Peptides against a protein of PDB entry 3PUK. Designs and how they scored, part 93

Target 1, 227 residues: chain A of PDB entry 3PUK
Amino acid sequence: ERGLKSVVWRKIKTAVFDDCRKEGEWKIMLLDEFTTKLLSSCCKMTDLLEEGITVIENIYKNREPVRQMKALYFISPTPKSVDCFLRDFGSKSEKKYKAAYIYFTDFCPDSLFNKIKASCSKSIRRCKEINISFIPQESQVYTLDVPDAFYYCYSPDPSNASRKEVVMEAMAEQIVTVCATLDENPGVRYKSKPLDNASKLAQLVEKKLEDYYKIDEKGLIKGKTQS

## One batch from the design tools (peptide; made by RFdiffusion4, then SolubleMPNN)

Design b2_p11_7_s1 (from b2_p11_7 with G1A E2V)
Fold by OpenDDE base, seed 4:
Structure b2_p11_7_s1 (fold): chain B 227 residues (1-227), chain A 11 residues (1-11)
Amino acid sequence: as target 1 above (227 residues)
Amino acid sequence: AVRTLITEEDV
């Protein structure tokens, strides 16, 4: 069974589509590389149509203005995706859509968030951060979207140590989003390897889980569950 | 979700 896919879809439906739904309104949805993969993994185009999406567009591509329609941006909080959004709404002359709803797949850095607010706040109806930064494959199985993760994590070159840390941090963050999506605070288990990557990642995950549940909007602190 | 920005719709 592909239970994780269903969980992810349900989360997206609730956190994104239900959040911005208006009766009789159709939206254009803008996706980036990650969210394209994400949605492809857990839904069909027909599902998106049912959620009031008339067409999906790639945020990275130049698009014709459709000024009478609102746009739903479901994107990762990256400089690249944000820059593309800013091209759509950054100036009055460049405004491509009537308004924007923005849903980030993860925490948006303050710098990017502030940049958006400063540039086009009047065009934004909603901007939310949701915690889905993974691709579901099957039940209890997912992949991470961390650039060069494999290369840096397993590089024997000590010069990559700093980058390796950054990659592990990103991986840990995405694992936490899985836990958040599943509403779990698991105990972390790992198999030790010569490069101690597993232990280090486990520690990062544990730390981030603790931090996440401490600052959870619902104020919920869950005990460790079996995982 | 940690932060949410909501603005009024234009009339």
Scores: peptide ipSAE 0.087, ipTM 0.744, DockQ to the pose 0.406; fails the geometry check
Fold by OpenDDE base, seed 1:
Structure b2_p11_7_s1 (fold): chain B 227 residues (1-227), chain A 11 residues (1-11)
Amino acid sequence: as target 1 above (227 residues)
Amino acid sequence: AVRTLITEEDV
């Protein structure tokens, strides 16, 4: 069985690198905090070189212009990452790169997407959303990028109840991206805990899985798989 | 991919 890391890498290769590949062309790749962790978990620098990436840069850092090269932005759809991109291409006279390819790790809010279109559309060759919002650890293990998830989920303070729901929603979204990446529609299994967090999360995942496969662009409704 | 934006490449 191919490990989760291999599956994630194949997904990135197909959805990102193959999508923008041009023979003989090198690109600069811009990463944020999440995508740095993601790529570090499933590939090596040599793998990126084979895909036509000459150098990787942190999107949050000040960078020197390389106006003759195109840039590949593999970033999360956050205001922080989007703002950094907009600074690179906001002025026609001060573009840091020749053009941009943008791949978001999740659904980009319409507000952010429209902001990009309004300011930098002419500089963007491609902009796509891919569903990879998790970090593979082992063959069947992954971690979620949900800050303070442990704190809020296990907090006995009733003032954190609303925040707990938001965290569980975010976790459920990311679990669905794992299922999408693996092309699976599993039956959700959980162990009950005194705080009923597992049951609530399971219900959210089930609902979101149903929604995802109903809206599947390929028109393929998959039945539940035995995983 | 839910949304895709594609612009013409510089010749």
Scores: peptide ipSAE 0.078, ipTM 0.736, DockQ to the pose 0.351
Fold by OpenDDE base, seed 3:
Structure b2_p11_7_s1 (fold): chain B 227 residues (1-227), chain A 11 residues (1-11)
Amino acid sequence: as target 1 above (227 residues)
Amino acid sequence: AVRTLITEEDV
């Protein structure tokens, strides 16, 4: 069964495609490395066609302008992806598309958000954060996209301690997005031996879950649910 | 979505 994949697809369909859907309108969709993997994990090209996507383009590649069509950017809130977007719309004379819908897979840093707002606000029809930063693999299994996670988490070098913490924070954040997608506040279970990484990660997840529900759209704090 | 920006669409 593909339970988690279906949930993720449903989330994307509702939060992204339904949100910007206009009857009879086709859009070009721009993806980055992460969202390419994400969509590939939970949908087919036929599904995207049904959602009004005519073509999919890689945001990192040079693309020909299609000025009569609107673009749907489904991207990670990274400097690289944002910079590519800014290249498409940063110049009034060189707008690559008619307008843009932007959906970030996670919380966009204020610095990047402000940069977009200052430069391209007139070209943006919608900009939202949808909080999906994981790849579903199996029914209840997912993978995280955290660069160098293995290296830093298992490094015996104390000099990497700061980077290890950054990696664990990123992992914890992505786990929280899974919980958010599933609308759950689970009890966390872990094995701590031989390393304390799992314990630390679990604590980070619990803390971030608490923070997430405190600041969620509804302002509601959920109790613990089944894990 | 913690933040949402919506602008008017072209007619």
Scores: peptide ipSAE 0.082, ipTM 0.738, DockQ to the pose 0.365
Fold by OpenDDE base, seed 5:
Structure b2_p11_7_s1 (fold): chain B 227 residues (1-227), chain A 11 residues (1-11)
Amino acid sequence: as target 1 above (227 residues)
Amino acid sequence: AVRTLITEEDV
C-alpha cells in the first residue's frame, strides 16, 4: 500500500512540477508556512532538486532579487501569502524574479484571484489551484493545519462559538482535500464527544464532499467508500 | 473547475 506521503508527493509532482517543467530550467520555489510543512512531510531536498528547484525561499521573508530566474510559488490562498507575492511583482522595474508560476493549495477566493490578475497578470505564466491542504504524517495519517483547533473546539466559553464555527469549516475543507487526493468518498465515521463537535464536523465534511464530487468535471458521483 | 491563468511566455 502506498503511504499517504507518497500519494501526496505524486500529486504535487504531477500538478505542480510537471505542469511548469521546462527543460534545462531551474526555478526558485517560494513557500509559506503550510507548504513548507507539507513538502517537508513528503519529500526531501534531493527530490526537489530533481524537479528543477534550485533554492527554496520563505515567501514571508525579505528576499534578494534573482531577476534571471523564474519563481514557483507554492502557497496557500491567503491574503498574507498573496500580499507577499504581490510585493515581489508590484512594479515592473522592481520584479524580484523573471516570471512567476503560482500554485495554490486550495481554491483561491475570487477577491484574491482578481487582485492578482489586476496587479501583475503579465508576470504570471501560470496560476492554478490544486487541492492539497493537509499534512501527511504516516501512511494512513494526516494532520490538519488549523490554528488553535483544539482550543476552540473544546472551549466551553460561548464567546468562542463564532470562532469555533470557522475552525470547523476549515477542518472540514482540509479533510475533503484529503479525500480528493486519495480519490475517496468515504462514509464519514466519528466518535461522539460531549460537545458534539465530531458530529458537526462530520456533517460539514459530508456536505463538502457531496459538493466536490457533484461539481467534479467527471460528473461521476462516486459511491461511498469504506473508511 | 480548476481556474487557470496562463500568459504568453516572453520570447
Scores: peptide ipSAE 0.076, ipTM 0.728, DockQ to the pose 0.335

Design b2_p11_7_s2 (from b2_p11_7, 3 letters changed)
Fold by OpenDDE base, seed 3:
Structure b2_p11_7_s2 (fold): chain B 227 residues (1-227), chain A 11 residues (1-11)
Amino acid sequence: as target 1 above (227 residues)
Amino acid sequence: MVRTYITEEDV
């Protein structure tokens, strides 16, 4: 039985490292807060060295230019991470790296995606979305990274209802990435009481799974898996 | 769905 950590690592290796691999080439890898946690949960530094990564840098920190090396950005599609990337390549005379490969951990909004292309298109060798927006903890357990999820889900204040829906959507999307990573389309089970949060989340997950698996890569509809 | 944007590397 495959552990979730190993499955996540294999997906990252295939979708990111194999995708941008060039024989004899070393890259600098830029991580944000989420991807730092993600990689720490499923690999070691030695694994990254084997994939051609010489140095890992925090995208949020001030960094010295290494203009002769290409950079691999493995980041979440957030305004903060995207803005940091844009600062690295926004000025022709002040580019920090030779070129960029960008891999987002989730769907990037069209506005951000287009902003990147418009500003730094010549510096980008590849920009790709991979769907891994969770952190594996053990073989069958993962955690979600949704800010203030607890507060909005359990707030008694009705003024927080709109924010609660946004949080629920984000959580549902991350759960779908788990299913996609495992190549499963399971039935969703939940404990309904004392609050209806679990029921609402389950409905959102089911809907998003239906949308995700509506048509597979071969144009076929993927049915429900038994789990 | 996977979106990919690729540019040619400078020769």
Scores: peptide ipSAE 0.056, ipTM 0.689, DockQ to the pose 0.365
Fold by OpenDDE base, seed 4:
Structure b2_p11_7_s2 (fold): chain B 227 residues (1-227), chain A 11 residues (1-11)
Amino acid sequence: as target 1 above (227 residues)
Amino acid sequence: MVRTYITEEDV
């Protein structure tokens, strides 16, 4: 069985690197916090070199312009990451790179997408969304990137109820990306705990799986796979 | 891949 790490890398290679590959061209790759962890979990620097990446830079940091090179942005669809991208291309005088390829790890909200389109369309060659919002740890183990998830899920304070729902939604979305990456539509099982967190999360995942496979990338209707 | 957009030619 292929480990989850190899599956994730293969998906990234196909969806990102193969998509923007140009013979003889080197690119600068911009990563955010999540994608740094993601790539670190499933590839080595040598792998990235083979894919035409010469330099990796943190999107949050101030960077020197390299105006003759194209940039590959592999980032999460967050306001923070998008704002950093916009600073790189939002002004002619501030343009840091020749052009941009953007690959989001998940669905980009229309508000953010429209903001990018309005300000930087002339600089963008590709803008794509992929479904990889998890970090593979082991062959069948992954972690999620949801800020303060632990705190809100287990907070006894009723005032945090709304935030807990937001966190649960985010977690469910990321779990669905695991299923999508594995090309599976599993039945969801959970173990009851003192709190109903597991049950709630399971329900959200089930719903989102249904939605995903109704409108999946290939227009497929996939039945339930092994639980 | 959820959505794909191509806005400008790759030059």
Scores: peptide ipSAE 0.049, ipTM 0.698, DockQ to the pose 0.447; fails the geometry check
Fold by OpenDDE base, seed 1:
Structure b2_p11_7_s2 (fold): chain B 227 residues (1-227), chain A 11 residues (1-11)
Amino acid sequence: as target 1 above (227 residues)
Amino acid sequence: MVRTYITEEDV
């Protein structure tokens, strides 16, 4: 059985690199904070070189134009990352790269997608969503990159209740991407604690799993896997 | 559902 890291890497290879690969062509790859952590967890620079990536750049940093090369953006669908992309291609005369391939780690909000399309459509060769919003640690272990999750989940302050709900939703969405990556529809188990956090999260995950497999790209309804 | 946008220049 291949570990979770290898499964994630294989999915990225298929969904991203195979999709935009051209023989003899090198690309610059742009990463944000999350995708930097993600790729670092499941591949090495040598692996990226084999996939036609010559240089990795941080999307948040100032970068010199390389107008003769195409850019591969592997980024999260956040306003910050999208704004950085738009700065690279927002002006015809000031384009940093020849063209762009964009791959989002999760569903891109329609508002952001439309903003990109309206501003930079002619510069974009591909724009796709790949549902990988977790970081593999070991063969059976992963982590979620949800800022302040600990604080809001365990805050005794009732004023944080709304934010706690948002965090729970984000965590549930990321867990579903793990299941999707593994092609599994598991039963969800949780440990009860004094706080109902685990039960709430479990219910959210179960609901989102049902929704995901109902609208699966292949129209497949997948039954529960043995847990 | 995965959304895909492809321009004519890359077809």
Scores: peptide ipSAE 0.054, ipTM 0.690, DockQ to the pose 0.371
Fold by OpenDDE base, seed 2:
Structure b2_p11_7_s2 (fold): chain B 227 residues (1-227), chain A 11 residues (1-11)
Amino acid sequence: as target 1 above (227 residues)
Amino acid sequence: MVRTYITEEDV
């Protein structure tokens, strides 16, 4: 059995690098905080070089234009990452790169997706969702990237209830991406005591798994950009 | 579940 890291790398290689590969072409890859951690967990820089990536840039940082090169954005579908992308292509005369390939680590909300299409459609060659929102640690161990999850889940302050819900939703979404990556739709087991957090999370995961596979059965949704 | 956005130049 190949470890989870290997599975994740293979998925990224197939879904991202193979998808946008052009023989003899080098790309600049833009990463955010999560995808930096993700790639560092399952590959080396030499692996990325083999996949046609010449340099890696942080999407949050100011970068010099390289207008002759295409950019590969491997990013989370968050307003912050999307806004950084949009700034790179916001002005026709000031585009940082020749064109963009965008691969989201998870489902991109329609609002963000539409915002991208409306503002940068001519610069985008491809935009896909690959559904990997976890960090592989070991063969059967992964971690989630949900800020302050521990604090809000175990906070005794009732004022944190709404934030706790948001955190649990995010955790559930990321767990679903693990299942999707492994091509599994498992039953969820949990221990209910001392707190009901595990039960609530399990219910969220079960529901989201159901929704995911219902949607997945409908196949790929394709949209065309305006050229 | 995958959504794909493609420009005509790459089709």
Scores: peptide ipSAE 0.052, ipTM 0.688, DockQ to the pose 0.420

Design b2_p11_7_s3 (from b2_p11_7, 6 letters changed)
Fold by OpenDDE base, seed 5:
Structure b2_p11_7_s3 (fold): chain B 227 residues (1-227), chain A 11 residues (1-11)
Amino acid sequence: as target 1 above (227 residues)
Amino acid sequence: MTITYLTEEDI
C-alpha cells in the first residue's frame, strides 16, 4: 500500500520496533492519547503482536507492575507523559518494568530530557525522537489532533492572541513531521484571504522546514520540491 | 532524528 498510513507504519516499524527488537523478547507498550490514535490509524493489534508487543497500556492510567518485562514508551514529549514515565521508574525498588525504551513523537525539549536523565537514566535502554506528530486518516489525508486550534485561530478575543501563536507554532512543527515522514521539502502555498492565519502558518512551516533540513543528520540541505 | 544512548552502567 502506497498510502500515508502505510508510510507512517513503515516508519514506526523501522524507527521504533526494529530499533528495540530482541529475539524472543516481548514488551509492554505504553501509549498516550495521541499515540493511541496514531497507532490505531495505521496498524492493527496483530501487527503489534508481530513486532513483539504483548500488552498495550495507557501511560496515564494506573497499571500493575510487570517487573520481569521491558516497556516500550511511545509517547508525546509532554510534561504529563514524562511525569508518568518517571513515576514508573522513580524508585529503584518499585520499578514497574525491567527497563524502558522511549520513543518520542516529536522533539523533546532539553528540560524534559534532562529531567529524565537525572531521575532514571540507568533504566533507559533507548531514547529517541521519531518525528511523527500527526495522524494519517487516509492515503492522502492527515490530521494534527489539535482540538483547540480552530478556537484559538479564529477567536475574535484579543486575549487569545498569545495562545494563537502557541497553537500556530505547534501546528507548524507537526506539519514539518509530515514532510519529514514523506521525505519532502515542499514549497508552501496558502490562501491569503480573508484572514492572515494561513499566511502566518505557512511562514512558520517554511521556517521550520528550513531549520529541520539544515540540521538534518545527513548534513545535506534538501532543496525545495515544488510542483 | 536525535538518538541519545544512555550508557548501561554495569551494575
Scores: peptide ipSAE 0.006, ipTM 0.358, DockQ to the pose 0.333
Fold by OpenDDE base, seed 4:
Structure b2_p11_7_s3 (fold): chain B 227 residues (1-227), chain A 11 residues (1-11)
Amino acid sequence: as target 1 above (227 residues)
Amino acid sequence: MTITYLTEEDI
């Protein structure tokens, strides 16, 4: 099947499952709310079984320890998700799992990364960012899953100005992960009226695309995709 | 960013 869902699934297979694959090894997978939606949109339980996942659990829920099994954390780089991870490995006596593989959907801030490194480094086999912070809904449709985006972008309350900026920055980062997933560096077009929201978001996306492709680990400067 | 940790089990 050709479409955004297939592209996302293939990227997850390569970046996550192939990276931590060991023959004959089963893992427990820990998901947050976003990654639950993400995987549900692009794969089936049978697909995950084929990738060596035996159990899927919500990272925010209380879970029984399975100390003989390794855990695969596919989570958003949020304080909440990181704190839940850290609790699973907080003490030697209270470790829930044998070891951890961590895959973040997006850029993990240094503060969170350092917190992980300081607390649980001995329990971690992998820690990677895979740059998929959107949900493919259809072959050519995605959502960003930002519940408050509409409210803050269109709020007439000036007290929300700072929050609007934060939300727009986050959305811009997420849009860049769409482009990265598609391996595209598009020019950004927008409608300037009636509000400047589209213009502001477009500028943020353009800037972040430039930054992303400048620091591309492959050292390849990708030119603008002609649309 | 990719970080790989070597643990005592990997040695």
Scores: peptide ipSAE 0.008, ipTM 0.368, DockQ to the pose 0.223
Fold by OpenDDE base, seed 2:
Structure b2_p11_7_s3 (fold): chain B 227 residues (1-227), chain A 11 residues (1-11)
Amino acid sequence: as target 1 above (227 residues)
Amino acid sequence: MTITYLTEEDI
């Protein structure tokens, strides 16, 4: 298949599974809500088995320790996900897993990264950002999975203005990950009427695309990647 | 070998 789902799966396979692959090693995979939807959209359990995943667990749920196995965290860079991860490795005596591979769906803020680094760096074998913050729905259709986007973008309440900006920024970042996944730097077109929402979003996307590809062209090794 | 697969229904 040549569709978006296949592209996403291939990127995940290369960026995540191939990166942490060890011959004969099985891993437990930890997912959040977003990454659960993401993987469900582009792969099957059989595919994950072939990549050395034996168990998939929700990072937010209580889980039994499996201290002899390594864990693969494929999660969004949110405080909630990071806190759950940190709890899994909080004390030497209470580690849930042997070691961790962490793959973030998007840019991990320095604050969260530093929190991880300060707490459990010795347990981490990999920490990378893979820049996939969208869900492929069809061969040429994706969703951003931002439940409140519609409300904040079209709310007539002025008190929502700041939240609208935050949501638009987030959506723009997610759209950039689509472009990055497709390895494209497109021009952005929009309809200006009846509201300026499309224009604002387009401008944000364009700006973020510029920033993304400027960084990429410079070959800037993300200092946040731990190997 | 126990294999657990998460679906959207498991969330």
Scores: peptide ipSAE 0.006, ipTM 0.328, DockQ to the pose 0.026
Fold by OpenDDE base, seed 1:
Structure b2_p11_7_s3 (fold): chain B 227 residues (1-227), chain A 11 residues (1-11)
Amino acid sequence: as target 1 above (227 residues)
Amino acid sequence: MTITYLTEEDI
């Protein structure tokens, strides 16, 4: 299989499943709304079974404890997801699972990370960021799953200006995860008229790409991909 | 928002 879906799946296999793999061990997988969509777009239940996942549950729903099994949390780094995780491990007597592997789809803010560390560090076996904050729809098509993006980007109401900036920043970060997943550092082209939305987004993406490849753990500055 | 990623092979 060729295309964006297969690339995403391979990255998830390597970054998540291979990282927490233990021979003969089955895990419960906890997903949020975004990661549910993400996995459903690039793999099947049979694929997850082959990776040692026996049950998939929504992190936001009420769940019965399975204290003998370890849990794999593949979730967005949001206060809501973190709070649900903390409820699963906050009390020794009320732990839902034996231990946790945590994989965030994107950068986890220090405030959330510190909250996790302070509350249940002893229950965590892994905590990593995998930098996949988009949903592959086709071989060459993806979505950012930002429902309010259209509204805030095109709202003529000045009261939405601050929210527009926040949405643009978030979209730019997500686009960088696409490039990172593809191992690409592209030049960004945009249509300048009639609104400056495209130019603003392009500039944000370019800046964040530069930042991403400067900080690359390998210490390698990746040059621009030739068009 | 849907974005299409075009490779050089698509162009």
Scores: peptide ipSAE 0.014, ipTM 0.429, DockQ to the pose 0.021

